# Ledger of designs, part 5: peptides against a protein of PDB entry 6CSU

Target 1, 51 residues: chain A of PDB entry 6CSU
Amino acid sequence: GALEELRGQYIKAVKKIKCDMLRYIQESKERAAEMVKAEVLRERQETARKM

## One batch from the design tools (peptide; made by RFdiffusion4, then SolubleMPNN)

Design b2_p22_1_s1 (from b2_p22_1, 8 letters changed)
Fold by OpenDDE base, seed 2:
Structure b2_p22_1_s1 (fold): chain B 51 residues (1-51), chain C 51 residues (1-51), chain A 22 residues (1-22)
Amino acid sequence: as target 1 above (51 residues)
Amino acid sequence: as target 1 above (51 residues)
Amino acid sequence: SLLEKIDEYIEELEKEGEEIVK
């Protein structure tokens, strides 16, 4: 019936949002890690130039 | 810097997702409540017709 | 409630995000 269909749609939407959030967090972590690696590399290079 | 900007963008995105989810849930609850009310009303009317 | 559980889950995700750049 209509209530069962609405329940199904609601659960489906929540699951999709959860998956999208998890993916976004994972991708953000990867981007942040790469930015940190690049920054550390630049700092090491600057330190090496000063030695 | 780049890391602070990334942090800001991440937090902003998560907050938006939170707001969208809460709105969707609230709207879904309202729709479900209206459907239940309509069903209860129909059942009461059917019962009344049988009396 | 389901809403409370979802809200708690989102709060956990927000905390994880805040820790990424700290």
Scores: peptide ipSAE 0.076, ipTM 0.490, DockQ to the pose 0.094
Fold by OpenDDE base, seed 4:
Structure b2_p22_1_s1 (fold): chain B 51 residues (1-51), chain C 51 residues (1-51), chain A 22 residues (1-22)
Amino acid sequence: as target 1 above (51 residues)
Amino acid sequence: as target 1 above (51 residues)
Amino acid sequence: SLLEKIDEYIEELEKEGEEIVK
């Protein structure tokens, strides 16, 4: 009935949000790692130019 | 009734999770910024030691 | 961590959802 359907929607939404959060966390970690690598490279280049 | 209560719980849960996600994103950005700053500092120190 | 807290909270929400229709 309507109650069971609403329960199903509730559980489905919670699970979806959980998956979205986990994906965001993973992607954020990857972007952060690339940003750090890029910044390190820029810093090395800047220092080398001053030498 | 039970249906209205379940609906209320669903909406409340979704809103809370959304807020938690936004907070996580903000905190993750701040942590990432600090990591970049720390890495730049370490790189400068390492380069200075080699000079 | 915040992630762990969120995971625990989601687990509790799922459990509550199961209890509602018992």
Scores: peptide ipSAE 0.070, ipTM 0.414, DockQ to the pose 0.500
Fold by OpenDDE base, seed 5:
Structure b2_p22_1_s1 (fold): chain B 51 residues (1-51), chain C 51 residues (1-51), chain A 22 residues (1-22)
Amino acid sequence: as target 1 above (51 residues)
Amino acid sequence: as target 1 above (51 residues)
Amino acid sequence: SLLEKIDEYIEELEKEGEEIVK
């Protein structure tokens, strides 16, 4: 009935949110890693110039 | 020094990710709620037509 | 971790959904 259908729609929405969140976290971690790599590169270049 | 600066950049990135995730969760919940409301409305209209 | 906390939150939401028809 309508109540069971509503429950089904809720669960479907929650599962979609879970998948979206996992993807977003992965992409965000990759962006953060690139920021760290860029910082390391800048610091190495700075050290090289001072030597 | 460079090591402390790298640590600082990492912490900054993690905090940004956390804030972005909280916002994304809130927005996703709102979208899910609107989908449920639309479903309830459709079901009520369908019931009314059959009566 | 943040990922683990998000997973736990989603699990709680799923449990809430299971209780709707009880």
Scores: peptide ipSAE 0.083, ipTM 0.472, DockQ to the pose 0.186
Fold by OpenDDE base, seed 3:
Structure b2_p22_1_s1 (fold): chain B 51 residues (1-51), chain C 51 residues (1-51), chain A 22 residues (1-22)
Amino acid sequence: as target 1 above (51 residues)
Amino acid sequence: as target 1 above (51 residues)
Amino acid sequence: SLLEKIDEYIEELEKEGEEIVK
């Protein structure tokens, strides 16, 4: 019935949001790691050039 | 009625999750920015020491 | 962490959803 369908939609939406959040977090961590790595490499190069 | 209450709970839950996600994203961005800044400063110091 | 708290909260919401139509 309507209540069961709404319950199903609720649970499905919650699970979807959870999955999206976890994926976003994982991807953000990967991007952050790459950004830090790239920034360190650039900074090393810039600092070397300045010295 | 029961259907309206369940719908209300669904909407409230989704809104809460959305807000939590947006807050997490914002805080993660802030932490990432600070991490990059700190890493650049440390790398500059380390590179300077090595040269 | 906030992530862990959010995960726990989502898990609670899922459990609540399972109980809503009992």
Scores: peptide ipSAE 0.071, ipTM 0.417, DockQ to the pose 0.483

Design b2_p22_1_s2 (from b2_p22_1, 10 letters changed)
Fold by OpenDDE base, seed 2:
Structure b2_p22_1_s2 (fold): chain B 51 residues (1-51), chain C 51 residues (1-51), chain A 22 residues (1-22)
Amino acid sequence: as target 1 above (51 residues)
Amino acid sequence: as target 1 above (51 residues)
Amino acid sequence: SLLEEIDKQIEELEKESEEIVK
């Protein structure tokens, strides 16, 4: 019935949002790690040139 | 009725998830910025000592 | 962005829910 259909859509939507959040978090962590690595390398080079 | 209550619960849940996600993103950005700043400072000091 | 896509999905699902309760 209509109630069961709405309940099904609710559960589906919540699960989809959860999955999208988890993916975003994972990708964000990877990007953050790469940014830190890149910044460290750039800073080493700049500091070396100033000495 | 039951259908209206279920709809209300669904909308409340997805809005809560949205808010939680936005907060997580904001906090993650702030933590990432602080991490980069700290790493840059540490790297400058270490590079300076090696020269 | 993923956030924008999620917002659009929520909006669509809200519309679908409104149709169900009519």
Scores: peptide ipSAE 0.098, ipTM 0.557, DockQ to the pose 0.593
Fold by OpenDDE base, seed 5:
Structure b2_p22_1_s2 (fold): chain B 51 residues (1-51), chain C 51 residues (1-51), chain A 22 residues (1-22)
Amino acid sequence: as target 1 above (51 residues)
Amino acid sequence: as target 1 above (51 residues)
Amino acid sequence: SLLEEIDKQIEELEKESEEIVK
């Protein structure tokens, strides 16, 4: 019936949200990794300048 | 020192990611709620047309 | 290491996100 169909659509929407979140997390991890790489490079350059 | 500053920057980045994810989840839930409301309205209209 | 700690924090964030979606 209509109620069961609506429930099914809700479950489908929640599954899509979960998938979108996993993708967002992956992209955020990649951005964080780039920030770390940039910081390590800055620290190495700063150390070299002080030698 | 430099090591403590680096650690602080990493923690700040992670906290920002967490905040962004919570906001994304909230917005996604709101969009899902609007989709459900629209579907309920369509079902009511369809029922009315069949009466 | 700091990188390992950040990876752990991201993992915990993923777990929290899964609980929120439940």
Scores: peptide ipSAE 0.084, ipTM 0.528, DockQ to the pose 0.051
Fold by OpenDDE base, seed 4:
Structure b2_p22_1_s2 (fold): chain B 51 residues (1-51), chain C 51 residues (1-51), chain A 22 residues (1-22)
Amino acid sequence: as target 1 above (51 residues)
Amino acid sequence: as target 1 above (51 residues)
Amino acid sequence: SLLEEIDKQIEELEKESEEIVK
């Protein structure tokens, strides 16, 4: 019926949002790690240029 | 009626999830910025110790 | 973006639910 159909749509939407959130979190962690590595490298290069 | 009430409840829940995600993203960006600053500082200190 | 996709999903859910309650 109408209630079951609406419930199904809600559950589907919420599950999709949850999956998107988890993916974003994982990708964000990876990007953050790479950002730190890149910044450390840049800092070392800058120091080397000044020596 | 029952259908309208159910609709309202589900929409409210989904909007809450959206807000939680936005908050997480914002806080994650702030943490990432601080992490980079801290790493740069540590790298500079390490370099200074080796000179 | 992720946020735009979420907004679109919510909007679609709202539209579909409105059709059901009519």
Scores: peptide ipSAE 0.105, ipTM 0.559, DockQ to the pose 0.705
Fold by OpenDDE base, seed 3:
Structure b2_p22_1_s2 (fold): chain B 51 residues (1-51), chain C 51 residues (1-51), chain A 22 residues (1-22)
Amino acid sequence: as target 1 above (51 residues)
Amino acid sequence: as target 1 above (51 residues)
Amino acid sequence: SLLEEIDKQIEELEKESEEIVK
């Protein structure tokens, strides 16, 4: 019935949001790692320039 | 009725997930900033040690 | 953005739920 259909739609939507969040977390970790690498590289270049 | 109650519960849950995600993003940004600061500090210490 | 997509999904879900309740 309408109640079961609505429940199904909500569950599906919630699962989608959860999956999107998990993907975002994973991608965010990768971006954070890249950011750290970039900062380390810039720091090394800055130090070398000052030498 | 039961249908309205269920709708309200699931909408509330979805909004909660949205809020949790926003909070996670904010906290993740702060952690990323701290991580970068820590890496820069370590890099500077490493360079100083090698000098 | 992902958040905008989620907001859009929530909005659509709310609209669909309203149609079901009618």
Scores: peptide ipSAE 0.099, ipTM 0.558, DockQ to the pose 0.602

Design b2_p22_3_s1 (from b2_p22_3, 11 letters changed)
Fold by OpenDDE base, seed 2:
Structure b2_p22_3_s1 (fold): chain B 51 residues (1-51), chain C 51 residues (1-51), chain A 22 residues (1-22)
Amino acid sequence: as target 1 above (51 residues)
Amino acid sequence: as target 1 above (51 residues)
Amino acid sequence: SPLLKKIEEQIKELEEEGKKIV
């Protein structure tokens, strides 16, 4: 009935958002790791140029 | 009735997901900024010690 | 982030659908 259908739609929507958030978190962690790596390399070069 | 209660639960769940996501994003940005700052400072010291 | 924007839009759409319930 209508209640079962609405419940199904609700559960489906929540699961989809959960999956998308987990993917975003994973991609964000990867980008953060690359940012740190790039910053470390840049900082080493900058410090070396000042010596 | 049952439909009103289901609607209330749906809206409440969506609002919670939104709030949790926004909080996570904000805290993640803060942690990332702190991590970069700490790494920059550490890298400067390490490079300086090698000169 | 394109994915973040997508998620935000999905949440907005779900909120609008919630208003149509009942």
Scores: peptide ipSAE 0.194, ipTM 0.551, DockQ to the pose 0.402
Fold by OpenDDE base, seed 1:
Structure b2_p22_3_s1 (fold): chain B 51 residues (1-51), chain C 51 residues (1-51), chain A 22 residues (1-22)
Amino acid sequence: as target 1 above (51 residues)
Amino acid sequence: as target 1 above (51 residues)
Amino acid sequence: SPLLKKIEEQIKELEEEGKKIV
């Protein structure tokens, strides 16, 4: 019935959100890591310029 | 230094994202529950009309 | 990460709660 269908839709939506959140978190971690790496590189280059 | 500051900013951002996700999940649950409740009510009312 | 695992568990709990609504 309609209730079971609504339940199914809810569960499907939750699963989709789960996938989206996990993907977002993974991409966020990767971006953060790249930013940190870039900052470290810049600091090292600055240090080199001061030598 | 700049790296530590960036790290701090990242951690703060992640905490914000977590809070936003949890809030979204909570609100989503509440909305879903309300929708189910409304559907149950409608079905009961339909049943009553068929009596 | 610990944060990711926590979120995954919370989502799992949400899924289980959703299954109990009907």
Scores: peptide ipSAE 0.176, ipTM 0.562, DockQ to the pose 0.119
Fold by OpenDDE base, seed 4:
Structure b2_p22_3_s1 (fold): chain B 51 residues (1-51), chain C 51 residues (1-51), chain A 22 residues (1-22)
Amino acid sequence: as target 1 above (51 residues)
Amino acid sequence: as target 1 above (51 residues)
Amino acid sequence: SPLLKKIEEQIKELEEEGKKIV
């Protein structure tokens, strides 16, 4: 009935959001790692030029 | 009734997801900034010791 | 982030759907 369908839609929506959030977290971690690598390289070169 | 209760649970769950997501995003940005600062400092010292 | 925007829109849609229930 209508109640069962509504429950099903709710569960499906929550699962979808959960999956998308986990993916976002993973992608954000990867972007952060790349940003750190780039910053480290820039800092290394800058320090080397000053010494 | 059952429908009103389900609606209440649905709204509560969505609000919780929204709040948790926003908090996580803000905290992750702050942690990322601190991580970059720490890494830059470590790299600067390491490079200085090698030159 | 495109994915972040997608999630935000999904949450907004869920909130609107919740208002239509009952």
Scores: peptide ipSAE 0.196, ipTM 0.553, DockQ to the pose 0.401
Fold by OpenDDE base, seed 5:
Structure b2_p22_3_s1 (fold): chain B 51 residues (1-51), chain C 51 residues (1-51), chain A 22 residues (1-22)
Amino acid sequence: as target 1 above (51 residues)
Amino acid sequence: as target 1 above (51 residues)
Amino acid sequence: SPLLKKIEEQIKELEEEGKKIV
């Protein structure tokens, strides 16, 4: 019936959200890694400038 | 020093990721709720049409 | 990752709520 159909649609939506979220987490981790890499480079350049 | 700054940047990045993920979860829930609402409306309209 | 584990648990809870609709 209609109620079962609505339940099915909800579960489908939740599964889609799960997949999207895991992808977003992975992309966010990669961006964070790039930020750290950039910071390390900046620090090395600053150290070299002071030498 | 450089190590402490790097640690600080990492912690900041992790906090940003956490915040973004929580917001994304909330927005995704709201979108799912709207999808369910739209489905309910569709079912009601279809039922009315058949009466 | 502790953060990832937390998110996975939150998603699981959301899925369980969906199962309780009917």
Scores: peptide ipSAE 0.169, ipTM 0.542, DockQ to the pose 0.146

Design b2_p22_3_s2 (from b2_p22_3, 9 letters changed)
Fold by OpenDDE base, seed 5:
Structure b2_p22_3_s2 (fold): chain B 51 residues (1-51), chain C 51 residues (1-51), chain A 22 residues (1-22)
Amino acid sequence: as target 1 above (51 residues)
Amino acid sequence: as target 1 above (51 residues)
Amino acid sequence: SPLEKKIDEYIEELEKESEEIV
Protein backbone atom coordinates (compact mmCIF):
# COMPACT_ATOMS: atom_id res chain seq x y z
CA GLY B 1 0.00 0.00 0.00
CA ALA B 2 0.85 3.68 0.00
CA LEU B 3 2.39 3.50 3.49
CA GLU B 4 4.73 0.68 2.51
CA GLU B 5 5.66 2.47 -0.72
CA LEU B 6 6.48 5.66 1.16
CA ARG B 7 8.61 3.73 3.65
CA GLY B 8 10.39 2.00 0.80
CA GLN B 9 11.14 5.31 -0.90
CA TYR B 10 12.50 6.74 2.35
CA ILE B 11 14.80 3.76 2.89
CA LYS B 12 16.02 4.02 -0.70
CA ALA B 13 16.72 7.74 -0.28
CA VAL B 14 18.63 7.19 2.98
CA LYS B 15 20.77 4.47 1.42
CA LYS B 16 21.54 6.73 -1.54
CA ILE B 17 22.53 9.57 0.80
CA LYS B 18 24.88 7.22 2.67
CA CYS B 19 26.58 6.12 -0.54
CA ASP B 20 26.88 9.69 -1.81
CA MET B 21 28.37 10.83 1.49
CA LEU B 22 31.00 8.10 1.44
CA ARG B 23 31.93 9.05 -2.11
CA TYR B 24 32.09 12.73 -1.20
CA ILE B 25 34.30 11.94 1.81
CA GLN B 26 36.68 9.99 -0.42
CA GLU B 27 36.84 12.85 -2.93
CA SER B 28 37.38 15.35 -0.10
CA LYS B 29 40.21 13.21 1.24
CA GLU B 30 41.88 13.24 -2.16
CA ARG B 31 41.52 17.02 -2.42
CA ALA B 32 42.91 17.51 1.08
CA ALA B 33 45.88 15.27 0.32
CA GLU B 34 46.63 17.27 -2.82
CA MET B 35 46.46 20.52 -0.85
CA VAL B 36 49.00 19.17 1.66
CA LYS B 37 51.29 17.93 -1.10
CA ALA B 38 51.13 21.31 -2.82
CA GLU B 39 52.00 23.09 0.42
CA VAL B 40 54.95 20.78 1.11
CA LEU B 41 56.24 21.38 -2.41
CA ARG B 42 55.85 25.15 -2.02
CA GLU B 43 57.76 25.19 1.27
CA ARG B 44 60.56 23.05 -0.14
CA GLN B 45 60.87 25.40 -3.10
CA GLU B 46 60.94 28.42 -0.79
CA THR B 47 63.67 26.84 1.32
CA ALA B 48 65.73 25.95 -1.73
CA ARG B 49 65.36 29.48 -3.11
CA LYS B 50 66.66 31.01 0.12
CA MET B 51 69.79 28.84 0.27
CA GLY C 1 58.17 28.64 9.85
CA ALA C 2 57.51 25.77 7.47
CA LEU C 3 56.18 23.52 10.25
CA GLU C 4 53.65 26.12 11.38
CA GLU C 5 52.60 26.79 7.78
CA LEU C 6 52.11 23.09 7.13
CA ARG C 7 50.06 22.70 10.32
CA GLY C 8 48.00 25.73 9.31
CA GLN C 9 47.28 24.24 5.89
CA TYR C 10 46.18 20.97 7.50
CA ILE C 11 43.80 22.74 9.88
CA LYS C 12 42.41 24.82 7.02
CA ALA C 13 41.86 21.70 4.90
CA VAL C 14 40.12 19.85 7.75
CA LYS C 15 37.84 22.80 8.47
CA LYS C 16 36.95 23.06 4.79
CA ILE C 17 36.11 19.34 4.63
CA LYS C 18 33.88 19.66 7.69
CA CYS C 19 32.03 22.66 6.25
CA ASP C 20 31.62 21.02 2.85
CA MET C 21 30.28 17.84 4.46
CA LEU C 22 27.74 19.74 6.54
CA ARG C 23 26.57 21.60 3.45
CA TYR C 24 26.36 18.37 1.47
CA ILE C 25 24.34 16.70 4.24
CA GLN C 26 21.91 19.61 4.26
CA GLU C 27 21.53 19.55 0.48
CA SER C 28 21.09 15.77 0.53
CA LYS C 29 18.35 16.07 3.15
CA GLU C 30 16.58 18.64 0.99
CA ARG C 31 16.81 16.38 -2.06
CA ALA C 32 15.51 13.43 -0.04
CA ALA C 33 12.58 15.51 1.22
CA GLU C 34 11.73 16.55 -2.33
CA MET C 35 11.87 12.92 -3.48
CA VAL C 36 9.43 11.92 -0.74
CA LYS C 37 7.11 14.83 -1.59
CA ALA C 38 7.16 13.86 -5.25
CA GLU C 39 6.32 10.26 -4.38
CA VAL C 40 3.41 11.30 -2.15
CA LEU C 41 2.08 13.57 -4.90
CA ARG C 42 2.35 10.78 -7.47
CA GLU C 43 0.48 8.32 -5.25
CA ARG C 44 -2.27 10.85 -4.55
CA GLN C 45 -2.67 11.51 -8.26
CA GLU C 46 -2.84 7.78 -8.99
CA THR C 47 -5.50 7.31 -6.32
CA ALA C 48 -7.53 10.24 -7.64
CA ARG C 49 -7.31 8.92 -11.19
CA LYS C 50 -8.66 5.52 -10.15
CA MET C 51 -11.72 6.93 -8.36
CA SER A 1 53.42 12.30 5.44
CA PRO A 2 52.31 12.66 9.06
CA LEU A 3 49.72 15.28 8.09
CA GLU A 4 48.31 13.09 5.32
CA LYS A 5 47.93 10.33 7.92
CA LYS A 6 46.04 12.71 10.20
CA ILE A 7 43.77 13.64 7.29
CA ASP A 8 43.14 9.94 6.69
CA GLU A 9 42.24 9.47 10.35
CA TYR A 10 39.82 12.40 10.23
CA ILE A 11 38.18 11.03 7.08
CA GLU A 12 37.87 7.62 8.73
CA GLU A 13 36.04 9.23 11.65
CA LEU A 14 33.70 11.04 9.25
CA GLU A 15 32.96 7.75 7.50
CA LYS A 16 32.16 6.17 10.86
CA GLU A 17 29.84 9.05 11.73
CA SER A 18 28.07 8.70 8.39
CA GLU A 19 27.42 5.03 9.12
CA GLU A 20 25.90 5.95 12.47
CA ILE A 21 23.51 8.44 10.85
CA VAL A 22 21.96 5.78 8.60
Scores: peptide ipSAE 0.088, ipTM 0.501, DockQ to the pose 0.056
Fold by OpenDDE base, seed 4:
Structure b2_p22_3_s2 (fold): chain B 51 residues (1-51), chain C 51 residues (1-51), chain A 22 residues (1-22)
Amino acid sequence: as target 1 above (51 residues)
Amino acid sequence: as target 1 above (51 residues)
Amino acid sequence: SPLEKKIDEYIEELEKESEEIV
């Protein structure tokens, strides 16, 4: 009935919020990794320039 | 009626959970940023040592 | 790289924490 449907909608909303959060974390990991790679490359290039 | 009141309670609960998750994400982002800063600094120091 | 491994470890802990708040 309507009561069960409402409960289902609530649970679905909570699960979606959780999924959005996990996606954010995954994307943050990827961005952080790329930032580190970029910085390491930059430092190596700078070192080479000064040699 | 009772059904509308229940709907209101579910909406309120969902909003609370969303806020909690957003706060967690924000705090996690700040921690991640500080971690990246620290690692970048260490990498720069290592690069300087090898120059 | 060692730096990326540290980031991966940190994010893994964040994912575990995220499962605890739901």
Scores: peptide ipSAE 0.068, ipTM 0.461, DockQ to the pose 0.046
Fold by OpenDDE base, seed 3:
Structure b2_p22_3_s2 (fold): chain B 51 residues (1-51), chain C 51 residues (1-51), chain A 22 residues (1-22)
Amino acid sequence: as target 1 above (51 residues)
Amino acid sequence: as target 1 above (51 residues)
Amino acid sequence: SPLEKKIDEYIEELEKESEEIV
């Protein structure tokens, strides 16, 4: 019925939001790791240049 | 009617959850940024020590 | 790298925390 369908839509929406958040976290992890790696490499490059 | 009211409640609940998750994402971004900043600073400190 | 591992650990905790939101 209409009420069950509405409940189903609600649950589906919540699950989607959770999924989107988990994906965001994963992507954020990848970006953070890459950013730190890049910064470390730049620091090492600058150090080498100063030596 | 009752159905419209219930629909409104579900929509409101979904919006609330979305808002909560967006806030969490924002806060997590801030924490992640601070962590990255701290690691960069530590790396610079180590680099300076090695020089 | 050690730094990436630390980030991985931190993000793992964020993922754990996210499971508590819903």
Scores: peptide ipSAE 0.072, ipTM 0.476, DockQ to the pose 0.046
Fold by OpenDDE base, seed 2:
Structure b2_p22_3_s2 (fold): chain B 51 residues (1-51), chain C 51 residues (1-51), chain A 22 residues (1-22)
Amino acid sequence: as target 1 above (51 residues)
Amino acid sequence: as target 1 above (51 residues)
Amino acid sequence: SPLEKKIDEYIEELEKESEEIV
């Protein structure tokens, strides 16, 4: 009935949000890691040039 | 120095991730709410047509 | 690196929080 249909729509929406959030978190982790790696590389290069 | 710069980059990245996640969650909740409201409206309209 | 480990830990906590919302 109407209640079951509404509940189904809600659960579907919530599950999609969960999946999208987990994907976003994973992508954000990857971006953050790359930013850190790039900064470390930059500083090592600067140090090498000053030695 | 290098350590302070690296720490600054880390903090900046983490803060950005947190802010982006909070915004994404808020937007996702709004979309979910609108989806549910649309479904409720649809069912009410269908019920009205069948009465 | 220690910095990357802290980032990983932060992301792990965010994933746990996300799972608790659903």
Scores: peptide ipSAE 0.081, ipTM 0.505, DockQ to the pose 0.053

Design b2_p22_7_s2 (from b2_p22_7, 10 letters changed)
Fold by OpenDDE base, seed 5:
Parts: structure tokens; C-alpha cells; sequence
Structure b2_p22_7_s2 (fold): chain B 51 residues (1-51), chain C 51 residues (1-51), chain A 22 residues (1-22)
């Protein structure tokens, strides 16, 4: 019936949101890792300059 | 020192990711709710047309 | 090390995200 169809649509939507979230987290993690890597390189360069 | 600065930057990045994730989830849930509402309206209209 | 701790924190965020959606 209509209630079961609505429930099915809700579950499908929630599953899609979950997948999109996990993808977003992964992309954000990659960006964060690149930022940290860049910062480490800058710090090493600064240390070398002061020696 | 450099290690403490790096740690601080990473913690800040993680907190930002968490906030962005929560916002993304909330917005996605709102979009999903609107999609379901629109679907229900279309189904009701189709039912009325067939009567 | 710091990178390992960061990875663990990200993993925890992923778990928290899954709980929010569930």
C-alpha cells in the first residue's frame, strides 16, 4: 500500500545519503591529508632556512 | 614547537570536517524529505485522475 | 605517530556519521 511505498522510498533515500556522506568524508580526508603534507614541507623548509 | 603546531592544525581540520559533515547530512535529509513530499503529491494527483 | 592518530580520528568520524544516518 501507500504506506509501504513511502517507507520504501525513505529507506532508499537514507541509503543514498549514507553513500554520499561516506564519499564526502573520503574526499575531505584526502584534502586534509594534502594540507598536512604541505604544512610539513613548509615546516621542514623553515627549519632548513634557520640552520 | 613545530609538532604541536601540526597537531593543532590537524585537530582544527578534523573539527571542520565534522561540522561540514553534519551540515551536509542535514541538508541532504531536507532534500530527501522534499523529494518524498513531491512524490506523494504526484501519486495523489495520479490517483485522483484515475477516479 | 601523528598521522596514525589522525587516521584513527577520521575513522571515528566515519562511524559517527553512519550512526547519524541510521
Amino acid sequence: as target 1 above (51 residues)
Amino acid sequence: as target 1 above (51 residues)
Amino acid sequence: DLLKKIDEQIEELEKEGEKIVA
Scores: peptide ipSAE 0.082, ipTM 0.498, DockQ to the pose 0.050; fails the geometry check
Fold by OpenDDE base, seed 4:
Structure b2_p22_7_s2 (fold): chain B 51 residues (1-51), chain C 51 residues (1-51), chain A 22 residues (1-22)
Amino acid sequence: as target 1 above (51 residues)
Amino acid sequence: as target 1 above (51 residues)
Amino acid sequence: DLLKKIDEQIEELEKEGEKIVA
């Protein structure tokens, strides 16, 4: 019935949001790691140019 | 009735999760920015010690 | 851990959803 259908939609939506959050967190961690690596590389290259 | 209460709980849950996600994203951005700044500083200090 | 807290909140909300339709 309508009540069971609404419950199903509720649980589906909550699980979807949870999945999206986990994906965002994982991708954000990867981007942060790459950003740190890129910044260290740029700093070393800048120092090398000045020498 | 039960249907209206379930709908209310659905909307409340979605809003709560959205708020938590936005807060996490904002705090993660701030931590990432501070991490990059700290790494640049450490790299410059390391270079200075070698000179 | 915010992620752990959110997981626990989602689980509790699912249980509440089950109770309301039972």
Scores: peptide ipSAE 0.091, ipTM 0.444, DockQ to the pose 0.638
Fold by OpenDDE base, seed 1:
Structure b2_p22_7_s2 (fold): chain B 51 residues (1-51), chain C 51 residues (1-51), chain A 22 residues (1-22)
Amino acid sequence: as target 1 above (51 residues)
Amino acid sequence: as target 1 above (51 residues)
Amino acid sequence: DLLKKIDEQIEELEKEGEKIVA
């Protein structure tokens, strides 16, 4: 009935929000990792220029 | 540095999403409860009409 | 308690985020 449908919609919505949040977190972690790589590369380049 | 700022922004964003999600869930639960009450009321009204 | 379960799941995600390090 209507109550079961509402429950289903609720669960579906929560799962979607959870998935979106997980994706956001994953993408944020990847961006952070790339930033670290870029920083390390810049530091190595600076070191090389000073040698 | 830039990475610490990124981390800080990430944590802040996640906390905001969490709060929004919890609020959504709470409001959804309240709406579900009200729907149940409405359904029970309608059923009682129908029963009364058939007596 | 679905709300509690979701809250716990989000807390674990936040912990993963807090581990983001330079």
Scores: peptide ipSAE 0.090, ipTM 0.516, DockQ to the pose 0.178
Fold by OpenDDE base, seed 3:
Structure b2_p22_7_s2 (fold): chain B 51 residues (1-51), chain C 51 residues (1-51), chain A 22 residues (1-22)
Amino acid sequence: as target 1 above (51 residues)
Amino acid sequence: as target 1 above (51 residues)
Amino acid sequence: DLLKKIDEQIEELEKEGEKIVA
């Protein structure tokens, strides 16, 4: 019935949100790691040039 | 009735998850900014020592 | 820890949903 349908939609929605959150966190971690790596490399080169 | 109560719980849950995500994003951005700042400073010092 | 908290919240919500339908 309508109640079971609503429950199903509710559970599906929260699971999707959970999945989206996990994906965002994973992608954010990857981007952060790459950004740090790139920044470190650039900084080494910049510092070396100035030294 | 039960349907309205379930609907209310769904809306509340979604809003809470959204809020938690926004908080995580904000905190993650702050941590990332501080981490990058610290890494850049450390790298400058390390590079300077090696040069 | 936030993810664990969210997992627990979702689990609780699923249990509440089951109670409402039952």
Scores: peptide ipSAE 0.091, ipTM 0.448, DockQ to the pose 0.649

